# Ledger of designs, part 70: peptides against a protein of PDB entry 5HOI

Target 1, 351 residues: chain A of PDB entry 5HOI
Amino acid sequence: FRYMPFSPAGTPFGFTDRRYLTMNEVGYVSTVKNSEQYSITVSFFDVGRFREYHFEDLFGYDLCFLNEKGTLFGQSKTGQIQYRPHDSIHSNWTKIIPLQAGERITSVAATPVRVIVGTSLGYFRSFNQFGVPFAVEKTSPIVALTAQNYRVFSVHYSQFHGLSYSLSELGTSSKRYYKRECPLPMSLPNINSDMKKDANLDYYNFNPMGIKSLFFSSYGDPCIFGSDNTLLLLSKWRSPEESKWLPILDSNMEIWKMSGGKETTDIHVWPLALAYDTLNCILVKGKHIWPEFPLPLPSEMEIRMPVFVKSKLLEENKAILNKKNEIGADTEAEEGEEDKEIQIPVSMAAE

## One batch from the design tools (peptide; aimed at target 1 I267 E300 E341)

Design b1_p25_1_s2 (made by RFdiffusion4, then SolubleMPNN; from b1_p25_1, 14 letters changed)
Fold by OpenDDE base, seed 4:
Structure b1_p25_1_s2 (fold): chain B 351 residues (1-351), chain A 25 residues (1-25)
Amino acid sequence: as target 1 above (351 residues)
Amino acid sequence: VTVKITVTRDGKKLEISQEELLSGL
């Protein structure tokens, strides 16, 4: 087994000189081989909000994470990382992560407030957005990271235990775990079935875990999209005993329905983000399961989830809170209530 | 589950039928 650098929705080079380093709801980062160098382009879906920019990469960045404030780059072998704000208000910064012999950076994540680096030896390194270190923790080997605000979703791999995950919050004073190295019920790529198509061999050599992407939903729920093309959402993660993975979308089944029940082997879902009840994705047509160049326009796939119930329950809870405030009940609204898990009524969670 | 596919064209979200999406791909 070899630990490969992972970035959310990153694509292989294949037989080309170009690939996507990462993509999500904000945009996409591409890299092109130029002899001994690379040219990186950071592109945005909202062209009115952000301007596309490019730069020459002398290091060969193979890790990337894009957010609404900046882009984090990493080089898996050298340990170099670079953060590039999208605005000119903040300067770029570069840091070298110290790596042991044979250690690789396997994943990086960045939010407007945190930078996270994970390694093949399970070093979890946290920084602020300015590259000031908070902590170094030793975990099981990290294979993937994503982050939203202060929360980090990490995927770990052990040869003995398979896939596990952690969900943590990186406060100012300490790291809190909601989940710590719990089993991840995701299927690994079946080398014998999935690799029979030459087109998939390049992808699984690039990404041996078959994790197409991982992200937080708009509600802050961890999501993962594996080789089985099923979107998994971690529900009830605030309650460790009640936490469960929900298969919220079988994208193969949805493509099959879309085709009128025809076997469509040439249409693939490439996940970007989950916004409320919609999977933002690229619909890929062709031999490869990943987007090529140019990038197709994003599509929204409506997920008939109980997530629509979360928005209604949020609105209803806000309306109840507003009514309580109008009735002059001096119940100090504890500022901590925004982070209370909205209990979906059991009757609505079964549909 | 009826998948409604919303495609953003010309800065407008358009609900397209599954058939229209498959014909336009």
Scores: peptide ipSAE 0.032, ipTM 0.554, DockQ to the pose 0.397
OpenDDE base, seeds 1, 2, 3, 5: peptide ipSAE 0.032, 0.030, 0.027, 0.032; ipTM 0.558, 0.562, 0.546, 0.566; seed 1 fails the geometry check

Design b1_p25_1_s3 (made by RFdiffusion4, then SolubleMPNN; from b1_p25_1, 12 letters changed)
Fold by OpenDDE base, seed 2:
Structure b1_p25_1_s3 (fold): chain B 351 residues (1-351), chain A 25 residues (1-25)
Amino acid sequence: as target 1 above (351 residues)
Amino acid sequence: VTVTIRVTVDGVTRRISQEELLAGL
């Protein structure tokens, strides 16, 4: 087993000179190999919000995390990281992460307020958005990271214990754990079943854990999408005794239904984000399970939310309606019940 | 369950049927 650099929804080069470093609901980051150099392009799905930009990469960045404010890059072997704001008013910064002999950066994450670096030896390093360090913690070996606001979802691997996860909050003075190295009930890639197609071998050499992506939902719930193409959501993580992983979408089953019950072995779901009750994804048609170039347009796949999650959403919507009524907004716009965007209060995405 | 796929093209979100999506792929 080798620790490989992981980025959310990143793709391998395969037999090409180009790949996606990362992609999510904001956009996609591509890299093209030009002899000994790389050309990186940061592209956005909302072309009105941000302008596409490119730069020459002399370091060979193999780690990336994209958010609404900037892009974090990392080099797994050298320990170099770079943060590039999308707004040209804010300066880029670069830092070297000290690595031990044989240590690799395995994953990086960035929010508008935090930068996180995880390593193959289990060093968890936290910074502010300007690259000022907060702390260094020793954990089990980190294989994947994502972050939203002050929260971090980390995936760990042990040869003896398999996959585990942590959920933590990076406050100003201290780190709080909601979950600390708890068992992750995700299936690892099965060499005998999943590698029967030569096209899958290249992917599992690039990503031996088979984690296609991990993200926070719009509600701030940790999500993971593995090699089994099942979307897992961590429910009730604030209550340690009640917390559970929910299989909220079997994407193979949904593709099977979409095809009218035909075995469609050439259509694949590539996960981007979970927004409310929809999985934002790329539908990939072809031999490879990952998107090639050009990137297909994003698709939304409706999920069957469990009844208890749907009830929570209905309670939150009622609480928002009650607050609007208390503020004296007499706008009786009878906008039909079907098109009510569930506006999550920014506070509940931060809680 | 009619899986309606929303595709946003050029800032216009359209709901496409499964048949229209599979025909455009």
Scores: peptide ipSAE 0.023, ipTM 0.545, DockQ to the pose 0.340
OpenDDE base, seeds 1, 3, 4, 5: peptide ipSAE 0.023, 0.022, 0.020, 0.022; ipTM 0.533, 0.531, 0.561, 0.579

Design b1_p25_1_s4 (made by RFdiffusion4, then SolubleMPNN; from b1_p25_1, 9 letters changed)
Fold by OpenDDE base, seed 5:
Structure b1_p25_1_s4 (fold): chain B 351 residues (1-351), chain A 25 residues (1-25)
Amino acid sequence: as target 1 above (351 residues)
Amino acid sequence: VTVSIYVTVDGVRRKITQEELLSGL
């Protein structure tokens, strides 16, 4: 096992000069190798909301995280990070993360309010959106990060304990844990069975944890998509005793059903985001389990949530919309979003 | 559960066919 730089839905180079550094519901970041330099492009799915931009990368960024306000880049070996706002109002900033001998940045995440850096030694470093540091915490080795607003979902690896996860909130003065290094019930890639295909070996060498992506749902639930192509959602995480991982989608099974029971061994789901009851993804046709160039159009897999969940979600969304319409434009009220927990029933995993 | 897959082409959201799934998008 080697600690590799992880970015959500990042792809390997394979036999090409190009790869995706990251992709999600906002867009995709690509890098092209040109001799000793790299050319990075930040592209967006909503071309009306955002303008594509490009720059020369002299550092060889191998870590990336894209959000609605900017892109965070990182270099796993040197410890250099760069934040690039999508707007021209805010300036780009760079920072060097101090690394020990043999330490690597393994993952980075960014929200409009926080920047997070995780390392192979388990250093968890937090910053504001301007690169001002808050804290350094020592955890188990970090292998993946994602973040939404003030919340961070971290995946940890130990040779003795396997995979664990943490869910934390990064306030201004303190870090709160909802979950702290709890067991993660995700299967690791099976080297012996699955790696008979060269493409699977190339992907394993790039991502030995098999985590294709991790994200927060539109409801703020941690999601992870592993090498088994099952979407796991952490339900009831606000209630420590009731919290559970739900297998809400077996993507291989659903593609097989949709094909009418035909062979679908060359059709792959590449996860982007979970928006309500819909998995945003790229449907990949071919030998490689990851998207190539050009990027196919995004697809939306509608997950049939039980009618009870849909009704409750529709009521909550109406209540949020009504509150937004009653609050006239001028009050920047820090309305603490009442952290209403959406209970996903177990019946979703059985249908 | 019968999953429905949708695509948005030229601003129009539609369900994909079985043929589109099998041929590639």
Scores: peptide ipSAE 0.472, ipTM 0.910, DockQ to the pose 0.459
OpenDDE base, seeds 1, 2, 3, 4: peptide ipSAE 0.470, 0.471, 0.469, 0.470; ipTM 0.910, 0.910, 0.909, 0.910

Design b1_p25_2 (made by RFdiffusion4)
Pose (drawn by RFdiffusion4):
Formats: C-alpha cells, structure tokens, sequence
Structure b1_p25_2 (pose): chain A 322 residues (1-190, 198-318, 341-351), chain P 25 residues (1-25)
C-alpha cells in the first residue's frame, strides 16, 4: 500500500496546473504549477483581519495546514517544512525532517503553540511555534493529523487493525494520551472521481477539532462523525451527526442530484462551514465559492416517509421534533 | 455581526437551492 500526502480539505491537480493544499474556516491555500516551480497563494475569508499574500515555492510543497496565527508547509519527499506566521512580526523558520528509505511525510498540523509532523513509518515529531523540538516518538504509520491548541487528533493505518485514531494532549510537561489507537469507524471508499481517491485513498475529505474541542472527521461517505465522551475511554462513541447527502436531497426538493457536493471546512457548534461544489467532480474548483453553512441533523430522516408528507421538502412536525 | 453574516449565508443557500429546483423542474 502506498501512503499519500494528506492535508485537510486538499484537492488534486486533476487535468489542471493548480489545486488546493489545505482549506478550513480561516482561509484556503492554493498552489499553481509555474514551469518548474510552484506559486503558493494563502487566502483568507475574514479579509479584514489578515492580508492575502503569495510567494514562490522552490521546493514543491504538497502538505499544508492553516491556523489563525500562521501557515505550515511541508514536502512529502524531501522532508522540508516551513512555518510562515501571518503577521510580519514573527519570522519564518525552516527545518528538514529526517526521512529513512521510503519514508514520506504523510500529514502536518500546526497550532499557535505546536507544530506536528507525521511520517509513513510512524514518526511523530513535535515542535513549538518556533521550531524547537520537544520529543521524537514512534507510533503506528500516520495518515492524517489535525491539532487544536495543545491537543492532537491523529489517524493511523496498518495492515492489521485498519484505520485507528489516537487523541493526545501535548502539555508543557509530557505527552498524555486520552485515546491510543482505538477503532475509527469511518467508511472507506468502495469512475469520474478516480483522480481524487488516488490523491486521497482513505477518502478522508477533512478532519478537525470542533469549535468546542471535539474531534471530527469527514470521510468519503459524506457523513460528519463526531467523537463523543472522549475523556472517558470506556464511553467513547463516534456519532454520525450530519448526512450531507440527505440535506442536499431535502433542500433540492427530493430530487437526486449528481452535481452538488459538500466540502468540509470546520464545525462551529451546530453548523458545518463548507463549500458547496457544483459540477461533475466532488472537489472544489477555481475560483473558490463563498463558504456555506449547513446545520447538523441527526440521521433520522427517511426519504420514503418525507415524500408522502409533501404530497423545499416539508418535514412533518412530529418527525422534526423527534 | 456574526449573526448577520450567518443569515446572509443561509439566504445564499436558499437562493442557490431555489434556482436548482427551477432547473430540475
């Protein structure tokens, strides 16, 4: 099995010279093939706070993670990473991650206080926001990483357990695990979208902490999974809280559509900030549309019953209250 | 301000899905 470089909400090149590196509620990072180099553009949705800028990529970064304080870049092959703070007060710093034979950097994540690099051999290298290393750890092969403040949500893969996840906190003292390689019941992919599933074999469209600090993941099944009761290991449950396919179906008047797709950015309490993509492909294009907001609904709606009540989709009060 | 931006995003969604329903009809 070949591990692929993962970034939250990243898009493939397809038949173009540009794609999105990473994408969330803060903004979007794109890269354009420029003869032999790349042109990286860092954009923001709150235009008033941060200034959109661009720079020339002489290394070919294919890994990226965006937070409110800076942008982290990474190269899956050479192992070079660069953290660019949004403000000009703080300097950019660059490090090169040691990589063994065939070892690839599979995912990177950054917070205002932590920088995380994961490799295909299971190396977990953590730094502060300035590049000072804390500890190097060996875990299962990492395929996806996201972080919030001091906490890290990592997705692992092997040939035995399949997909597993770890939830840990990088405190000032030492590292503490809340959950260590527990089952991750995300649906795996089972065509026009072939380009995407070569770029992202797991179908993990994006994963992120919620605005209130709960781990979330958005697989190829277009269902938002939220980790409930992660503080008590014996009570941990993955809860499906939004069937985005059902919502598009309900807002489209019960019509089956093959051109409307959801691209996850982040979860804010009960609202999924996303990009509504219109077209044959399931990933967003250029220019990037304005973010949309999709309220979460428990998957308790049956299509056949909704069609009877309407004879947008009107929902029976008795069912809506449930 | 956050509430107004959220209402505008909901209105854009509603207009987008209304135009889609007219096309599918």
Amino acid sequence: FRYMPFSPAGTPFGFTDRRYLTMNEVGYVSTVKNSEQYSITVSFFDVGRFREYHFEDLFGYDLCFLNEKGTLFGQSKTGQIQYRPHDSIHSNWTKIIPLQAGERITSVAATPVRVIVGTSLGYFRSFNQFGVPFAVEKTSPIVALTAQNYRVFSVHYSQFHGLSYSLSELGTSSKRYYKRECPLPMSLPNDANLDYYNFNPMGIKSLFFSSYGDPCIFGSDNTLLLLSKWRSPEESKWLPILDSNMEIWKMSGGKETTDIHVWPLALAYDTLNCILVKGKHIWPEFPLPLPSEMEIRMPVFVKSKLLEENKEIQIPVSMAAE
Amino acid sequence: EEEEESEEAKERNEEFFEELRKELS

Design b1_p25_2_s1 (made by RFdiffusion4, then SolubleMPNN; from b1_p25_2, 13 letters changed)
Fold by OpenDDE base, seed 5:
Structure b1_p25_2_s1 (fold): chain B 351 residues (1-351), chain A 25 residues (1-25)
Amino acid sequence: as target 1 above (351 residues)
Amino acid sequence: DRARRAAERRERLRKFFEELRKELE
């Protein structure tokens, strides 16, 4: 086993000179090999909001994280990281992360307020958006990271214990754990069954854990999409004893239903984000389970959220909105549209 | 704007599977 650099929804080179370093709901980052150099392009799905940009990469960045404010790059072997704001008003910065012999950066994440670096030796390094360090913590080996605002979802791997996860909040002075190295009930890629196709072997070599992506939902719940093409959502994470992983979408089953019950071995879901009750994804048609070039436009696949999750997420969002309004409410209470009962489609009540 | 983008993405999903069903017939 080798620790490989992981980025959310990143693709391998395969037999090509180009790949996606990362993609999500904001956009996609591509890299092209040009002899000893790379050309990186940061592209956006909302072309009216953001300007596409490119630059020459002399370092061979193999890690990437894209957010609404900037792009974080990392080089897994050298420890170099670079943050590039999308706005030209803000300066780029570069830093070298000190690595021990054989240590690799395995994942990076960035929010508008935090930068996180995880390593193969389990060093968790946190920074502000300007690259000022907060802390270094030793954890189990980190294989994947994502972050939203101050929250970090980390996936860990041990040869003895398999996959675990942590959910933490990076305040100004301290790290709080909601979950700390708890078992992650995600299936690892089965080399013997799934790897009969050469195309799957290339992906396994690129991503041994089979984690296609991880992200926070629009409601702030950790999500992971594994090799089994099942979207897992961490429910009730604020209550440690009530917290559970919910299989909220079997994408293979949804493809099967939408195809009219026909065998569709060449159709694949590539996850980008979870927005409310829809998985934002790329539908891939072809031999490879990952999108090639050019990137297809994103699709939205409806998820069957368990009714109890949808209702409580709505209550929590109302409570968050009400707390935001209480802080902003010098202005008049327009009482109006309270009671729009979200009609749960009748088809979910019968199982 | 967000609602329009969501509608366009759902319509892409519908069209993709409509075309796929025709190819599998």
Scores: peptide ipSAE 0.363, ipTM 0.874, DockQ to the pose 0.528
OpenDDE base, seeds 1, 2, 3, 4: peptide ipSAE 0.357, 0.360, 0.354, 0.360; ipTM 0.872, 0.874, 0.869, 0.874

Design b1_p25_2_s2 (made by RFdiffusion4, then SolubleMPNN; from b1_p25_2, 12 letters changed)
Fold by OpenDDE base, seed 2:
Structure b1_p25_2_s2 (fold): chain B 351 residues (1-351), chain A 25 residues (1-25)
Amino acid sequence: as target 1 above (351 residues)
Amino acid sequence: SAEEERKKRRERLKKFFEELQKELE
């Protein structure tokens, strides 16, 4: 097994001079080989909100994380990281992460308030958005990271224990765990079945864990999309005893239904984000399971899970709050009530 | 609007499979 640099929805070069470093609901980051250097382009799906920009990369960044405020880059071998705000008013910063012999940065994540670096030796390094360090923790080897606001979803790998996950919150003074190195019930790529196609071997060499992406949903639930093309969502993560992974979308089954039951062996879902009740994704047609250039426009697949109930209940709760405010009830909305997990009625969870 | 863009993404999904069905016929 080799620890490879992971970025959410990143693509391999294959036989080309270009790849996507990362992509999500905000946009996509591409890199092109230009002899001994790379040209990086940061592109956005909302062209009215953000301006596309490019720069020359002399370091060969192989890690990337895109958010609404900036892009984090990393070099897995040298330990160099760079944060580039999308707004030119804010300064870029560069830092070198100290690495031990043979240690690699395996994943990076960035929110508007936090930068996280994970390594092959399990070093979890946290920073603010300006690169000021908070802490260094040693965990099981980190293979993937994502973050939203102050929350971090980390995936760990041990040769003895397989895949595990953690869910943590990075406050100013302390790290809180909601989940700490709990078993992750995700299937690993089956080398014997999946490697029958040369295209899958190239992808396996790029991403041995088969984690196409991981993200937080629009409701702040951890999501992971593996090699089996099933979207898993962590439900009830605030309640340690009640927390469970839900298979909320089998994308192969949905493609099969939408095709009228025909064999669609050349159609692939490439995950971007979970927004409300829809998987934002790229539909890929071709030999490769990943999108090539130019990037197709995003599509939305409906999920079967009652996330629609969460949206309705959130709208109803907002409508109730707005009505309470109109009635002049100074109910100090305790900031803690907005972060309560909306309990889906058991009757709607069974449909 | 964000809702119009979501509608366009769903319409693109539908159109993609309608075109795919025609190619498989």
Scores: peptide ipSAE 0.238, ipTM 0.803, DockQ to the pose 0.372
OpenDDE base, seeds 1, 3, 4, 5: peptide ipSAE 0.235, 0.232, 0.021, 0.236; ipTM 0.799, 0.797, 0.456, 0.795

Design b1_p25_2_s3 (made by RFdiffusion4, then SolubleMPNN; from b1_p25_2, 14 letters changed)
Fold by OpenDDE base, seed 2:
Structure b1_p25_2_s3 (fold): chain B 351 residues (1-351), chain A 25 residues (1-25)
Amino acid sequence: as target 1 above (351 residues)
Amino acid sequence: SREERRKKRRERLKEFFAEEQKRLS
């Protein structure tokens, strides 16, 4: 296992000279290799709210977090971070995070009021928006971070315990935990099944945990979108005993429904944010599960509790077809059972 | 407006799958 730098909805270079460092509901940050340097562009979906800007990156920033006030950049190996406000009123600042031998910054997050740095050794470093430090805490190794206002959602990894999560609030005087290193019931990438496609191997090497993104919903609930393309939402997190992860969207099921029950291996959901009852996402068409250039315009997918599992529907349809074949109905059914359009149940089509 | 942008994103989702259905038909 290798700790890799994580940014929400970041994409690999693949065989190209460019990638997305991060993307969310605000916009997207791209980087382009230019000989020994990089050119970074910060772009916005609301072109009337913010002006797109670019700068030369001599450090090779591999970590990024975009919010409504600025962009945080990080270099995983050197420990350099930079915060760039979107406005010209506030100054940019840089800082070096002290790293131990072999330590990496694994994730960064920024809100209008907090900056958070997480490392492969589990150092959790908190700052204000001006880079003034609050605290350093030792946790389990951090693999992903997101933040909203004063709240931080952190994902941790242990070789012995797998994935865990914390939900904390960073006050001025103290850190409060709502959840502290609790088990995270997210499926990890299955190396044997998912890596059969070369495109998935490239993505796995970039993101070994398969966490496509994590964010807070518009209601302030932690969300995570894994390699299984299921959106998990942490419900009732204010009540420790009642808190649970809800699978609020199976995006593979939704793609299947919207395709008319056809098998779609070339359509992928790339998560941006959860706004009310809709997943803001990029629909990706092609071999790669991540968006390429130019970035497709965002789509909204309605969230639904998965009532039906695609695998069960496929098994039931195969069982129905096999029973029809046993009953001696017309022999024209010998064209491969795999290419037959699965009739979507009326209950799934009426929603 | 924000609502018009949301409407356009929902319309784009429908258009995307309608185009895919036409391509597969």
Scores: peptide ipSAE 0.287, ipTM 0.835, DockQ to the pose 0.622
OpenDDE base, seeds 1, 3, 4, 5: peptide ipSAE 0.282, 0.280, 0.021, 0.278; ipTM 0.831, 0.832, 0.470, 0.829

Design b1_p25_2_s4 (made by RFdiffusion4, then SolubleMPNN; from b1_p25_2, 12 letters changed)
Fold by OpenDDE base, seed 2:
Structure b1_p25_2_s4 (fold): chain B 351 residues (1-351), chain A 25 residues (1-25)
Amino acid sequence: as target 1 above (351 residues)
Amino acid sequence: SEEEERRKRRERLKEFFAKLNEELS
């Protein structure tokens, strides 16, 4: 096993001079080799909201995280990180993360309010959006990170314990754990079955864990998409005893159904985000399981889970709140009620 | 609008599989 730099939905170079460093619902970051240099382009799906920009990379950034406010870059070996706001109002900043001998940055994440760096030795480093450090914690070796607002979803790997995950909230003064190094029931790539195709070997060498992406849903639920092409969602994470991983989409089965039951061995889902009840994804047709250049436009695949119930219940709760506000009931909506997990009725969870 | 972009993404899914089914027929 080798600790490789992980970025959400990042692609390998393969036999090309270009790859995607990361992609999500906001956009995609590409890098092109030019001799000893790299040209990085940050592109957006909403071309009206943000202007595409590019820069020359002299460091060879191999880690990336894109959010609505900026892009975080990292170099796994040197420990250099750079944050680039999308706007021209805020300044770029660069920092060197101190690494021990043989330590690598394995993943980086950024929100509008937090920057997180995870390493192969399990150092979890947190910063604000300006690169001011909050804390350093030692955990099990980190292999992947994602973050939304103040919440961090981390994946850990131990040779003895396999995959685990943590879910934490990074306050100003303290870190809270909702989940701390709990078992992650994700299948690892099967070296013997998957390595029959050279394309799968190249991808395995790039990403040994087979984690194509991880993200938070639009409802703030941790999601992971593994090598088995199953989307897992962490349900009831606020209740330690009730928390469970739900297989909310088998993308291979959905491709099979949509093709009319034909063999679709050259069709692949590349995950971007979970928006409400739909997986935002790139449909890939070809030899490689990852998107090539140019990037196809995103598609939405409907999930069968009662996440529709969360949408309807959120709309109903908003409609109830709006009606209460119209009736002049000074119910101080405690800001804490919006963050209550919408309980899906057991009857709707069985459909 | 965001809703219009979601509609387009769902239409792209359908068009992708329509073309695929034509190619596989």
Scores: peptide ipSAE 0.393, ipTM 0.892, DockQ to the pose 0.377
OpenDDE base, seeds 1, 3, 4, 5: peptide ipSAE 0.393, 0.389, 0.392, 0.391; ipTM 0.892, 0.891, 0.892, 0.890

Design b1_p25_3 (made by RFdiffusion4; failed a check: the pose's geometry)
Pose (drawn by RFdiffusion4):
Structure b1_p25_3 (pose): chain A 322 residues (1-190, 198-318, 341-351), chain P 25 residues (1-25)
Amino acid sequence: FRYMPFSPAGTPFGFTDRRYLTMNEVGYVSTVKNSEQYSITVSFFDVGRFREYHFEDLFGYDLCFLNEKGTLFGQSKTGQIQYRPHDSIHSNWTKIIPLQAGERITSVAATPVRVIVGTSLGYFRSFNQFGVPFAVEKTSPIVALTAQNYRVFSVHYSQFHGLSYSLSELGTSSKRYYKRECPLPMSLPNDANLDYYNFNPMGIKSLFFSSYGDPCIFGSDNTLLLLSKWRSPEESKWLPILDSNMEIWKMSGGKETTDIHVWPLALAYDTLNCILVKGKHIWPEFPLPLPSEMEIRMPVFVKSKLLEENKEIQIPVSMAAE
Amino acid sequence: EEEEEEEKEEREEKLYEEVQELLKE
């Protein structure tokens, strides 16, 4: 099996010379093939706070993660990473991650206080926001990483357990695990979207902590999974809290559509900040549309019963209250 | 609580309008 470079909400090139590296509630990072180099553009949705800028990529970064304080870039092959703070007060720094034979950097993540690099051999290299290394750790092969403040949500893969996840906190003292390689019941992919599933074999469209600090993941099944009771290991449950396909179906008047798709950015309490994509492909295009907000609904709505009550989709009060 | 329900309904209406505009394309 070949591990692919993963970034939250990243898009493939397809038949174009540009794609999105990473995308969330802060903004979007795109890259354009420029003859032999690349042109990286860092954009923001709150235009008032940060200024959109661009720079020339002489290395071919294919890994990226965005937070409110800076942008982290990475090259899956050469192992070079660069952290660019949004403010000009703080300097950019660059490090090169040691990679063995065939070892690839599969995912990177950054917070205002931590920088995380994961490799295909299971190396977990962590730094502060300035590049000082804390510890190098060997774990299962990492396929996806996201972080918030001091906590890290890592998704692992092997030929035995399949997909597993670890939830840990990088404290000032030492590293503590809340959950260590527990089952991750995310649906795997089972065509016009072939380009995407070669770029992202797991179908992990994005994963992120919620605004209130709960791990979330958005697989190819277009269902938002939230990790509940992660503080008590014996009570951990993955809860499906939004069937985005059902919501588009309900808002479209019960019509099956093949051109409307959801691209996850982040979860804010009960609202999924996303990009509504219109077209044949399931990933967003250029220019990027304005973010939309989709309220989370428990998957308790049956299509057949909703069609009877309407004879937008009206929902029976008795069912809506449930 | 009432303000939260009102804001939620406004967000749902906006999503509905956006979906209708996409369907008209």

